# Ledger of designs, part 355: peptides against a protein of PDB entry 6IDX

Target 1, 380 residues: chain A of PDB entry 6IDX
Amino acid sequence: KELAKLSADVTFATEFINMDGIIVLTRLVESGTKLLSHYSEMLAFTLTAFLELMDHGIVSWDMVSITFIKQIAGYVSQPMVDVSILQRSLAILESMVLNSQSLYQKIAEEITVGQLISHLQVSNQEIQTYAIALINALFLKAPEDKRQDMANAFAQKHLRSIILNHVIRGNRPIKTEMAHQLYVLQVLTFNLLEERMMTKMDPNDQAQRDIIFELRRIAFDAESDPSNAPGSGTEKRKAMYTKDYKMLGFTNHINPAMDFTQTPPGMLALDNMLYLAKVHQDTYIRIVLENSSREDKHECPFGRSAIELTKMLCEILQVGELPNEGRNDYHPMFFTHDRAFEELFGICIQLLNKTWKEMRATAEDFNKVMQVVREQITRA

## One batch from the design tools (peptide; made by RFdiffusion4, then SolubleMPNN)

Design b2_p30_7_s1 (from b2_p30_7, 18 letters changed)
Fold by OpenDDE base, seed 2:
Order: structure tokens, then C-alpha cells, then sequence
Structure b2_p30_7_s1 (fold): chain B 380 residues (1-380), chain A 30 residues (1-30)
């Protein structure tokens, strides 16, 4: 207890470290010997002292043994561990992950997201905060090739729903540090969209062109019996498609693929359109047909609008930006759905279409409509 | 571009570490 308190002092810490005191503490943890009276309290103070000593930055985190890591990970994986030990163990693991890539690799092998999720299903907000902090640390330290796997594991383990139900909708006010961890998690989640946002469509990729064709099919052929595929010659078919792509509101109605070559938003705009068309088909068809049937120059160009809206949403949500240590602002809405970005797009595209009608906009008013929509989204 | 991304990541990580340590000290002092 006194050691834990004194370890916050840099002079004491320096002297204690010079006496190999930190090595003694690590060996005490490594031994795992439960034979001492008040073992849990002693261990909690040992872990506190270890953290305070390491926070001075005098000793590298890489000094810790694999046995130490396994012992700390063991405290996190054991369901009957004392809350005080669990809290300190989570904090140690987070510090290890954040401070060392080598320790990250070792810890990522010893702990699972599933184990950390169990610590979110508790009423103790401090434990929840440390668990999310460790998840965020693991996510932030994950190599690029493993980051998507971690994100997929995040979705598959219902981490979003658990956070929503046990943290956000918990019976306790969200503390500032929890709000920060939720913000960090949200930012890291949105950063998964960066790849798609920066992916240019290849106009020569047939598979990508087939997605644009599918958007056309869903809008215009959804009620047509597939047996009535117009057997009209290749030129008539091409002319028909050009008309359809014009009605869809693409800027390049001859080759709509060209509209997705600009990054941002690149392929992310196409992903949003396809999601809308598949998941909210009636809404998609309604928006497209309402504008495609207009001859009054008040048609809202869906394709162009969807691209620019996707770009705007990326700007508002700061897609591709790293988490800032000063921010605590998270949006609970993004924890309500696994595809929350695409759902937000679906809401905002309806808002855009409504605003376009209310303004009696023409193509010349496009930027004005987008500005009004931006203000509406940012005030919500 | 990759080096600049790495640098920004390291800076963001350093900020997060600092905040975590401060928050932990406040939590464990209770």
C-alpha cells in the first residue's frame, strides 16, 4: 500500500527501480502464489505499484516476461477475479499494447475479444471503460491486414449491441472517460470506411460495372418479368441504358463508372447506393422514379446527389482521421446498427430529396441544396 | 504517404496513452 502510493513519486520510483524493485514486483506476479494472507489486496497494490513505476518511463515495457503477460491475461480471463485485480490487469494490458508492438503481438495471442466483451456486461463502468480502452488499443495497434479481421470480429461478437445495451443504455450516467472511449471506438470504426472512400472505381472492371447495372435493374426492371428482357439489338440496348443512367441522375450517363473515379468518396458512394437499393428497395425505387418521371427541370439527380452526400458524410464524420485525446463526442446512433453509416446515408438521401423538392431546386441549385442539407445534418 | 500516416498514428497514440494514464491515476486514487 505504501509502495503503491510512493511509486507515484519520481524520486522514490527512481531509487526503487535502481534497487531492482520493479523486477521483484514482476516476479511476485509471475509466481502466482496465492498462499499469502490478503493475497488479493497485496496483489492489487503490487499491480498498482507496477503501473505507477512504469508510468515514469524509466523502464521499457519490453522488460516484462511472457510469464508476466500470461499471468496478467489470466486475471482478465478468470471470471472470479477480484474487481480490483481485474481493473489493474486491464490497465496493464492496455499500457502494454499501447507502448510496445512486441507486447501487442503477445497479448493479441493470449486474449480474445470475447473475453473483453464479458467485462462489458457488468454494471461497473470503470471495468467497462478499461475493457473498451483495451479493445481500442488492440484495434489501434492491429496491423492493417488484421484490422479488418478485428473489425469483423467486432461485428460478429455483437460488440456494438453489447456496448449499446450495457454501456450507452445503462442505468448510470456516462462518465467523461467512457464517452472518450466510445468516441475512440467510433473513430476507429469509421476509419474502416477509408479504404472504400479512397478506392477509385476502375471503369474497365466488369464486376464493378455490373453493380451499376444492378442499380439500374432494381430501379427500372424490378416489376418486369425477367422473361421480357428486351431482345433489342446491342445499339438500342446501349441507348436504353444511357437513358436509364440519365434518369438515375449520373453525371456521366454514358459511362456512370466515371462518376466513381473521384476519391473521396470513390467506391464508398457505390456501396451506399447498393445498400439503399437492396436493404431499402422501396425507398430507393421511390426516390429514383419520382425524379426520373419529371420533365420540369426540378428532377433531383440521384446518382450525383448520392456521391456528393457520401462525400459530405465522410467530411462530417471525419472518416480517415485518427482519434484525438481531447474529444469525448460520440454519436449513440452509430451503435444502433451494424451498418450505421449506410443507414445514415439512407436517412440523409431522403432528407436531401425532400429538401430539393421544398426548395424547388434545379441542377443550378445543387450546391445550395447540399449546403442546406449539411446544416440540417450537423444540427441533428 | 505511409511514413506520414505512421507519424500521425504515433502522435495520436501518444495522446491516447497520456490521457489513459491520467484517467487511471484519477480512478485508482479513489
Amino acid sequence: as target 1 above (380 residues)
Amino acid sequence: MEEERRRRREEALAGLRKRFVAARRKSLSK
Scores: peptide ipSAE 0.324, ipTM 0.869, DockQ to the pose 0.873; fails the geometry check
Fold by OpenDDE base, seed 5:
Structure b2_p30_7_s1 (fold): chain B 380 residues (1-380), chain A 30 residues (1-30)
Amino acid sequence: as target 1 above (380 residues)
Amino acid sequence: MEEERRRRREEALAGLRKRFVAARRKSLSK
């Protein structure tokens, strides 16, 4: 206990480290020896002292043995571990992941998503905080190619709904540190959209063009089987599609693919449009048909609006920005759905369409409408 | 561009580490 307290002092820490004190502490953990009376309390203080000593940055985290890592991971995986040991073990793992790429790799192999999620299903908000912190650390340190896979694994294990039900909707006020960890998780989740936001549509990619054609099909040919590949349509069919793309509100009526070559929002706008069309088909069809039937120049251009709204949402949500240590602002609504960004888009596009009508806007008012919509979204 | 992205990531990680350490000291002192 005294050692743990003294270890927070840099002078003491330096001297203790010079005396191989950290090595002694690590060996105590590695031994797993339960022979001492009050083992759990002694272990908790040992882990505290270890953390405080390592936090001075005098010793590299890479000094720890695989046996030590396995022992700490063991405390996190055991259901009947003392709460004090569990909390410190989660903190150690987080620190290991954050400080060392080599330790990240080892820990990512030793700890399952299910084990981390189990620590969210408890009443202790401190344990929940450290569990989310470790998740965030793993997410931050994951290679770019593995981040989406990790996010998918968490989605499959219902991480979002567990956080919503056990953390956000818990019977206790959210503490500042938990709010920060939720913010970090949210930022990291939105950053998965960055790739799509920065992906330009290839106007020559037939598969991408087929998505635009599918948007047209859903809006105008709802009863037509998707198996009718857009064959090399006759000139009359091409002219018909140009009219349909105009009614969809694309800027380039001849080649709507050109509207998705600007990054941001690139292909992310097309993803949002397709999500709306497939998941909220009635809403999509209503918006498109209501505007396509207008000849009064008060039509809201859906395609253009969807692109600019996607860009605006990316700006508001700071997609591509890294988490800031000073921020604690998270939005509980983003934990209500797995496709929360696309659902937000679906709400906001309806708001935009409503605002456009209320303002009796024309194409010349487009930027004014977008400004009003931005203010409405940022006040909500 | 990739180097700048790496640098920003390291800075963000450093900030998060600092906050984590400070929060942990308050939590474990109880």
Scores: peptide ipSAE 0.346, ipTM 0.877, DockQ to the pose 0.879; fails the geometry check
Fold by OpenDDE base, seed 3:
Structure b2_p30_7_s1 (fold): chain B 380 residues (1-380), chain A 30 residues (1-30)
Amino acid sequence: as target 1 above (380 residues)
Amino acid sequence: MEEERRRRREEALAGLRKRFVAARRKSLSK
């Protein structure tokens, strides 16, 4: 207890470290020996002292043994561990992950997604905070190629709904540190969209062109008798598609793929359109057909609108920005669905279509409509 | 571009580490 208090002092820490005191603390943890009276209390103070000593940055985090890591991971995986030990163990793991790439790798092998999520399903907000902090640390330190896999693993274990139900909708005020961790998690989640936002469509990629064709099919052919697939020559089909792509509101009616070559929003706009078309098919068809049947120049160009809206949402949500230590602003709505960005797009595209109608807009009013929609989204 | 992204990531991580340490001290002092 006294050591844990004194370890916060840099002078004491320097002297204690010079006396190999930190090695003694690590060996106490590594031994796992429960033979002492009040072992749990002693261990809690040992872990506190270890953390306070390491916070001075005098000793590298890479000095810790694999046995130490396994013991700490063991405390996080044990269901009957004292809350005090669990809290400190989560804090140690987070510090290890944040400070060392080598420790990140070792911890990622020892800790399961299920274990982390189990610590969210508790009444203790401090435990929940450290669990989310560790999740955030793991996301931050994960290789770029592994971040999506990690996000998928958390989605499969219902991370968002668990946070919503056990953290956000809890019968207790959200503390500032929890709000920060939720903010960080939100930022890191939106950063998974950056790749798609910066991916240009290849107009020569047949698989990507087939997605655009699928958007056309869902809008115009879903109710159409396949018998009206005109056996008409390749030229008549091309002319038909040009008409359909005009009705879909693409800027390039001949080659809609060209509309997705601009980054941002690149392929992310196409992903949003496809999600809307597949998951909210009735809404998609309604939006497209209501505008495709208009001859009054008041048609809302869906394709153009969807691209510019996707770009706008990326700007509003700051997609690609790293989490800031000063911010605590999180949006509970983004924990309601695993595809929260695409769902937000689906809400906002309906709002855009409504606003376009209410304004009696033409193509010349496009930027004015987008400005009004931006104000509506940012005030909500 | 990649070097600048790396630098920004390192700066963000340093800020988060600092906040984490401060928050932890406050939490574990109870």
Scores: peptide ipSAE 0.364, ipTM 0.880, DockQ to the pose 0.919
Fold by OpenDDE base, seed 1:
Formats: C-alpha cells, structure tokens, sequence
Structure b2_p30_7_s1 (fold): chain B 380 residues (1-380), chain A 30 residues (1-30)
C-alpha cells in the first residue's frame, strides 16, 4: 500500500527503479503465487505500484515478459476475479496497448472483445469504463486490415446493445470518463466510413453501375421482378434511362456514376442511397416520386441531395478525424442501430425533403437549404 | 500523406494516453 502510494512520486520511483524494484514487482505477478494470506490486496497494490512506476516513462513497456502479459490477461479473462485486480489489470492492458505495438500484438492474441463485453455487464461503471477504454485502445492500434474486423465486432449487435442497455441506459449518471470513452468509440466507429467516403466510383465498373440501376428500378419499376432487368444495358439503353436519372435528381443524367467520383463522399453516398432504397423502400419511393412528378421548378433533386447530405453528415460527425482527449460528447442514437449512420441519413434526407418543400426551394436555393438542414441537424 | 496520417495518430494516441493516466490516477487514489 505504501509502495503504491510512493510510486506516484517521481523521486521515489526513480530510486525504486534504480534498485530493480519494478523487476521484483513483475516477478511477483509472473509467479502467480497465491500463498499469501492477503494475496488479493497485495496483488492490487503491486499492480498499482507497477502502473504508477511505468507511468513515469523511465522504463519501457516492452520490458514486460510474455508471462506477465498472460497473467494480466488472465485476470481479465477469469470470471471470478477481485474487482480491484480486474480494474488494474484492464488499466495495465490499456497502457500496454497504447504504449507498444509489440505489446498490442501479444494482447490482441490473448484477449477477445467478447471477453471484454462481460465486463460491460456489471454495475461498476469504472470497470465498464476501463473495458471500453481497452476496446478503444485495441481499435486504435489495430492495423488497417484488422480494423474492419474490429468494426464488425463492434457492429456485432451484442456489443452495441450491451453498451446501450448496460452503460447508456443504466440507472446511473454517466461519469465524464465513461462519456469520453463512448465518444472515442463513436469516433473510431465513424472512421470506418472513411474508406467508403474516400472511395471514388469507377464509372466503368458494371457492378457499381448496377447499383445505380437498382436505385432506378426500385423507384420506377418497384413492381417489376429484378430478374427481368436485363443486366446488359447496352449503350442504347443508357440513353433511355437519362430521363429516369434526371427524375432521380442526379447531376449527371447521362452517367450518374460521375456524381460519385467526388470524394468525399464517394461511394458512401451510394451506400446510403441503396440502404434507404432497400430498407426504407416506401420512404425512398415517396421522396423520389414526389419530386419526379413535379413540373414546377421546386423539385428536390434526390441524387444530388443524398450526395451532399452524406458529405455534410461526414463533416458534422467528423468522419476521418481522430478522437480528441478533451471531448466527451457522444450520440446515444449511434448505439441504437447497427447501421446507425445510414439510419441517420434516412432521417436527415426526409428532413431535407421537408425543408425543401417548406422553403419552396428551387435548384438555386440548394446551398441555402443545405445550410438550414445543417443547422437543424446540429441542434437536434 | 501517409506520414501525416501517422503523425496525427501518434498525437491522438499521446493525448488519449495522457487523459487515461490522469483519470486512472484519480480513480485509483480513492
């Protein structure tokens, strides 16, 4: 206990480290020896002292053995561990992940997000906070190829729903540090959209063009079996659909694929449009047909609006920005659905369409409508 | 561009780490 307290002092820490004291602490953890009458308390203080010593940055985190890592990971993965040990073990793992890529790799092999989820289903908000913090650390340190896998693990209905039900909708106020961790998690989750946001449509990719054609089909041929859409749109057929693409509100009526070559929002806009068309088909059809049947200059161009709205949502949500240590603002809505971004798009596109009508907007008012919608979204 | 992304990540990590350490010290001192 005294050692743990004194370890916060840099002078003491320096002397203790010079005496190889940290090595002694690590060996105590590595041994796993439960022979002491106050083992749990002693271990908790040992882990505290270790953390405080390491936080001085005198010793590299890479000094820790694989046995030490396994012991700490063991304390986190064990179903019955003292809360004080668990808390410190989570904190050590987070620190390891954040300080060392080599330690990240080792920890990522020993611990699964599934194991950390169990620590979210507790009444202790500090444990929940450290669990989310470790998840966030793992996410931040994940290589690009593994980020999508982690994303998919977050998109696992289970983690989101547990955070929503056990953390956000808990019968207790969310502390500042938990709010920060939820913010970080949200930012990291939105950063997964960056790839799609920065992906240009290839106008020559038939599969991507078929998505645009599917948007047309859903809007105008909703009763037609998709099997009868002859996929080989010969160039002659492209000309026939120019009117439909105009009615869909694309800027390039001849080749709507060109509207998705701008990044941001690139393909992310097309993903949102397709999601709306498939998941909220009635809403999509209504929005498109209400504007396509207008002969007045008050048509809301759906395609253009969807693209610019996607871009605006990316700006509002700061997609591609890294989490800031000063921020604690998170949106509970993003924990309510697996495809929360696309659902937000679906809400916002309806708001845009409504606002366009209310303003009696024309194509010249487009930017003004977008500004009004931006203000509405940011105030909600 | 990649180097700048790396730098920004390192800065963000440093900030988050600093906050975490500060928060932890407050929680463990109770």
Amino acid sequence: as target 1 above (380 residues)
Amino acid sequence: MEEERRRRREEALAGLRKRFVAARRKSLSK
Scores: peptide ipSAE 0.333, ipTM 0.871, DockQ to the pose 0.898; fails the geometry check

Design b2_p30_7_s2 (from b2_p30_7, 18 letters changed)
Fold by OpenDDE base, seed 4:
Structure b2_p30_7_s2 (fold): chain B 380 residues (1-380), chain A 30 residues (1-30)
Amino acid sequence: as target 1 above (380 residues)
Amino acid sequence: MEEERKEKREKALEGLRKLAIEQRRKALSK
């Protein structure tokens, strides 16, 4: 206990480290010897002293043994561990992940997302905070190829709903530390959209063109039995599709794929449009048909609006940026759905369509409408 | 582009490291 307090002092820490004191502490953890009276209390103070000593940055985190890592991971994975040991073990794992790539790899193999999520289903906000902090550390440290797999694991394990129900809607006020970890998780989640935001559509990619064709099909052919593949006349079909793409509000009516070559928002806009069309089909069809039937120059171009709205949402949410220090501004709405960005797009495109009508906008007013919508979104 | 992403990631990691230390110091001061 006294050692743990003194370890916060840099002068004491330096002297203790020079006496191989950290090595002694690590060996105490590695031994796992439960035979000592007050083992749990002694272990909690040992882990505290270890963290305080390591926080001075004098000793590399890479000095720890695999046995030490396995013991710490064991305290996180085992049921019914002492809360004080669990808290310190989560903090040690967080620090290991943040400070060492080699330790990250070992910890990522030993600890599952499901085990960390189990520590969110408790009343202790400190445990919840350290569990999310470790999730965030693992997520930030993960190579690009594994980040999407982690996000999929979060969806599969209901991370967002668990956070919403056990943390955000918990019976306790959210502390600053938790608010920051929720902000970090939000930012890291939105950062997964960066790839799609920066992906240009290839106008020659048939699979991508088929998505645009599917948008047309959902809007205009929803009542047509797919069995009536309209057989004849490739030119009449092309002219028909050009009309449909004009009614969809694409800027390039002949080749809508060209509208998705600008990055940002690139393919992310098409993903949002497809999500809206498949998940909120009635809303999509309504928005498209309301504007496709207008001959008064007050039509809201859906395709153009969807692209510019996606770009605007990326700017507002700072997609492609990483978490900054001192920010604690998380949006509870982003924990209500796994596809929260696409759902937000679906809300905002309806708001845009409404605002366009209320302003009696024409194509010349497009930028003014977008500015009003930006102000509405930023104030909400 | 890749170097800028790497730099941003290192800055974010440094931020989380500082925060982790600060949170522990605040916890011990209580």
Scores: peptide ipSAE 0.436, ipTM 0.903, DockQ to the pose 0.778
Fold by OpenDDE base, seed 1:
Structure b2_p30_7_s2 (fold): chain B 380 residues (1-380), chain A 30 residues (1-30)
Amino acid sequence: as target 1 above (380 residues)
Amino acid sequence: MEEERKEKREKALEGLRKLAIEQRRKALSK
């Protein structure tokens, strides 16, 4: 206890470290020896002193043994652990992940997303905060290839709904520390969209062209079985598709793929359109057909609107940016669904279509409509 | 682009390190 208090002083810490004091503390943890009376209290103070000493930045985190890491990970994975030990163990793991790439790799092998999520299903907001902080640390440190796997694991383990129900909708006010961790998690989640936002469509890629064709099929051929093989593209069929792509509101009616060559929003706009068409088919068909039947120049161009809306949402949500210090602005809506960005797109495209009608807009008013929609989204 | 991404990540990581230390100092002082 006294050591833990004194370890906050940099002069004491320097002297204690010079006397190999940290090595003694690490060996106490590594031994796992439960033989001492008040073991839990002693361990909690040992972990406190260790953290306070390491937080001075005098000693490298890479000095810790694999045995130490396994003991700390063991305290996080055990179903019955003292709350004080659990809290400090989560904080140690967070620090290890943040300070060392080698320790990150070892911890990522020892700890599962499911174990961390179990620590969100508690009434203690401090434990919840450290659990999310460790998730955020792991997610930020993960290589690009593993980040999507982590996001898939979050969906499979219902991370968002657990946060929503146990943290956001909890009976306690959200503290500043938790609000920041929720903000960080939100920003890191949106950063997964960056790749698609910066991916240009290849107009020669048949698989990507088939997605645009599927958008046409869903809008205009809803009763046609997809089993009708793309028969030989007769000139009449190409002319028919050009009309359909005009009715869909693409800028390039001949080759809609060209509308997705600009980044941002690139392929992310096509992903949003396809999601809307498959998940909210009735809404998609309604929006397209309401505008395709208009001859009064007041048609809202769906394709162009969807692209520019996707770009606008990326700007508003700062997609491709990383979390900053001092921010704690999180949106509870983004914890309601695993595909929250695409769901937000689906809400906002309906708002855009409504606003276009209310303004009696034409194609010349497009930028003015987009500005009004931006103001509406940012006020919500 | 890749170097800019790396710099942004390192800046974000440094921010989380500072925050983690600050939060712990506030928690451990109680």
Scores: peptide ipSAE 0.436, ipTM 0.903, DockQ to the pose 0.809
Fold by OpenDDE base, seed 3:
Structure b2_p30_7_s2 (fold): chain B 380 residues (1-380), chain A 30 residues (1-30)
Amino acid sequence: as target 1 above (380 residues)
Amino acid sequence: MEEERKEKREKALEGLRKLAIEQRRKALSK
């Protein structure tokens, strides 16, 4: 206890480290020996002293043994560990992940996302905060190839719904520390959209062109038997598609693929459109057909609007940016769905279509409508 | 672009390191 308190002092820490004090503390943890009557209390103070000493940055985190890591990971994986030990163990693992690439690799092998998520299903907000902090540390430190795998694991393990139900909708106020960790998780998750946002459509890629054709099919052919595509010559079919792509509100009616060559938002806009068309088909069809049947020049160009809205949402949500210190502005809506960005797009595109109608907008008013919609989204 | 992404990531990591220290000082000293 006194050691843990004194370890916060840099002078004491320097002297204690010079006396190999950290090595003694690490060996005490490594031994795992429950032989002492007050083992849990002693261990909690040992872990506190270890953290306080390491916080001075005098000793490299790489000094810790694999046995030490396994003991700490063991305290996080065991269901009947004292809250005090669990909290300190989560904090140690977070610090190891943040400070060492070699320790990150070892910890990522020893701990599962499921084990960390189990610590969210508790009434202790401090434990929940450290569990999310460790998740965020692992997620930020993960190689680019593994970040998507972690996000998939979060969906599979219902991380968002667990956070929503046990943290956000809990009968307790969210502390600043938790709010920051929720913000970090949100930002890191939206950062996964950066690749798609910066991916240009290849107009020669048939698979990508087939997605645009699928948008047309869902809007106009959903009730038409594909057998009734009359064998009209290739030119009549091209002319028909050009009309359909105009009704969809693409800027390039001949080759809509060209509308997705600009980055941002690149392919992310097409992903949002396809998600809307497949998951919210009635909403998609309604928006497209309501505008395609107009002859009064008050048509809302869906394709153009979807692209510019996707770009706007990327700007508002700062897609491609990483978490900053001092921010705690998380959105509870982010935790309501695994595809929260696409769902937000689906809400916002309806708002855009409504606002366009209310303003009696024409194509010349496009930028004014987008400005009004931006203000509506940022005030909500 | 890749270097800029790396720099942004290192800055974010440094932010989380500082925060981790601050949070544990408040929580573990009790």
Scores: peptide ipSAE 0.446, ipTM 0.906, DockQ to the pose 0.825
Fold by OpenDDE base, seed 2:
Structure b2_p30_7_s2 (fold): chain B 380 residues (1-380), chain A 30 residues (1-30)
Amino acid sequence: as target 1 above (380 residues)
Amino acid sequence: MEEERKEKREKALEGLRKLAIEQRRKALSK
């Protein structure tokens, strides 16, 4: 206890470290010897002293043994560990992940996302905060290839729903520390969209062109019996598709793929459109047909609107940015769905279409409509 | 681009390191 308190002092810490004191503390943890009276209290103070000593930055985190890591990971994976030990163990693992790539690798092998998520299903907000902090540390330190796998594991393990139900909708006020960790998780999640946002469509890629064709099919052929496939000659077919792409509100009616060559939002706009068309098909068809049947110059160009809205949402949500210190502005909405960005797009595209109608907008008013929609989104 | 991404990541990591220390000091001082 006194050691843990004194370890916060840099002078004491320096002297204690010079006396190999930190090595003694690590060996106490490594031994795992439960033979002492008040073992849990002693261990909690040992872990506190270890953290306080390491926080001075005098000793490298790489000094810790694999046995030490396994003991700490063991305290996190055990279902009936003392809360005080669990908190300190989560904090140690977080610090190890943040401070060392070699320790990150070892911890990522020893700790599962499922184990960390189990610590969110408790009433203790401090444990929840340390668990999310460790998740965020692991997610930020993960190689690019492993980040998507980790995000998929979050979806599979219902991380967002668990956070929503046990943290955000919990009976306790969200502390600043938790709010920051939720913000970090949100930002890291949006950062996964950066690749798609910066991916240009290849106008020569047939698979990507087939997605645009699928958008046309869903909008115009969804009720048509597949037997009436227009067997008319290739030129009439091209002319028909040009008309359909105009009705879809693409800027380039001849080659809509060209509308997705600009980054941002690149392919992310096409992903949003396809998500809307598949998941919210009735909404998609309604929006497209309401605008395609208008001959009054008040048609809202869906394709152009979807692209510019995707770009706007990327700007508002700072897609491609990393978390900053001092921010705690998380959006509870982004914890309601695994595809929350695409769902937000689906809400905002309806808002855009409504606003377009209310303003009696024409193509010349496009930027004004987008500005009004931006203000509506940012005030919500 | 890769270097800029690396620098942004290191800055984000440093932010989380500082926060982790601050949170611990507040929690363990009780």
Scores: peptide ipSAE 0.436, ipTM 0.903, DockQ to the pose 0.799

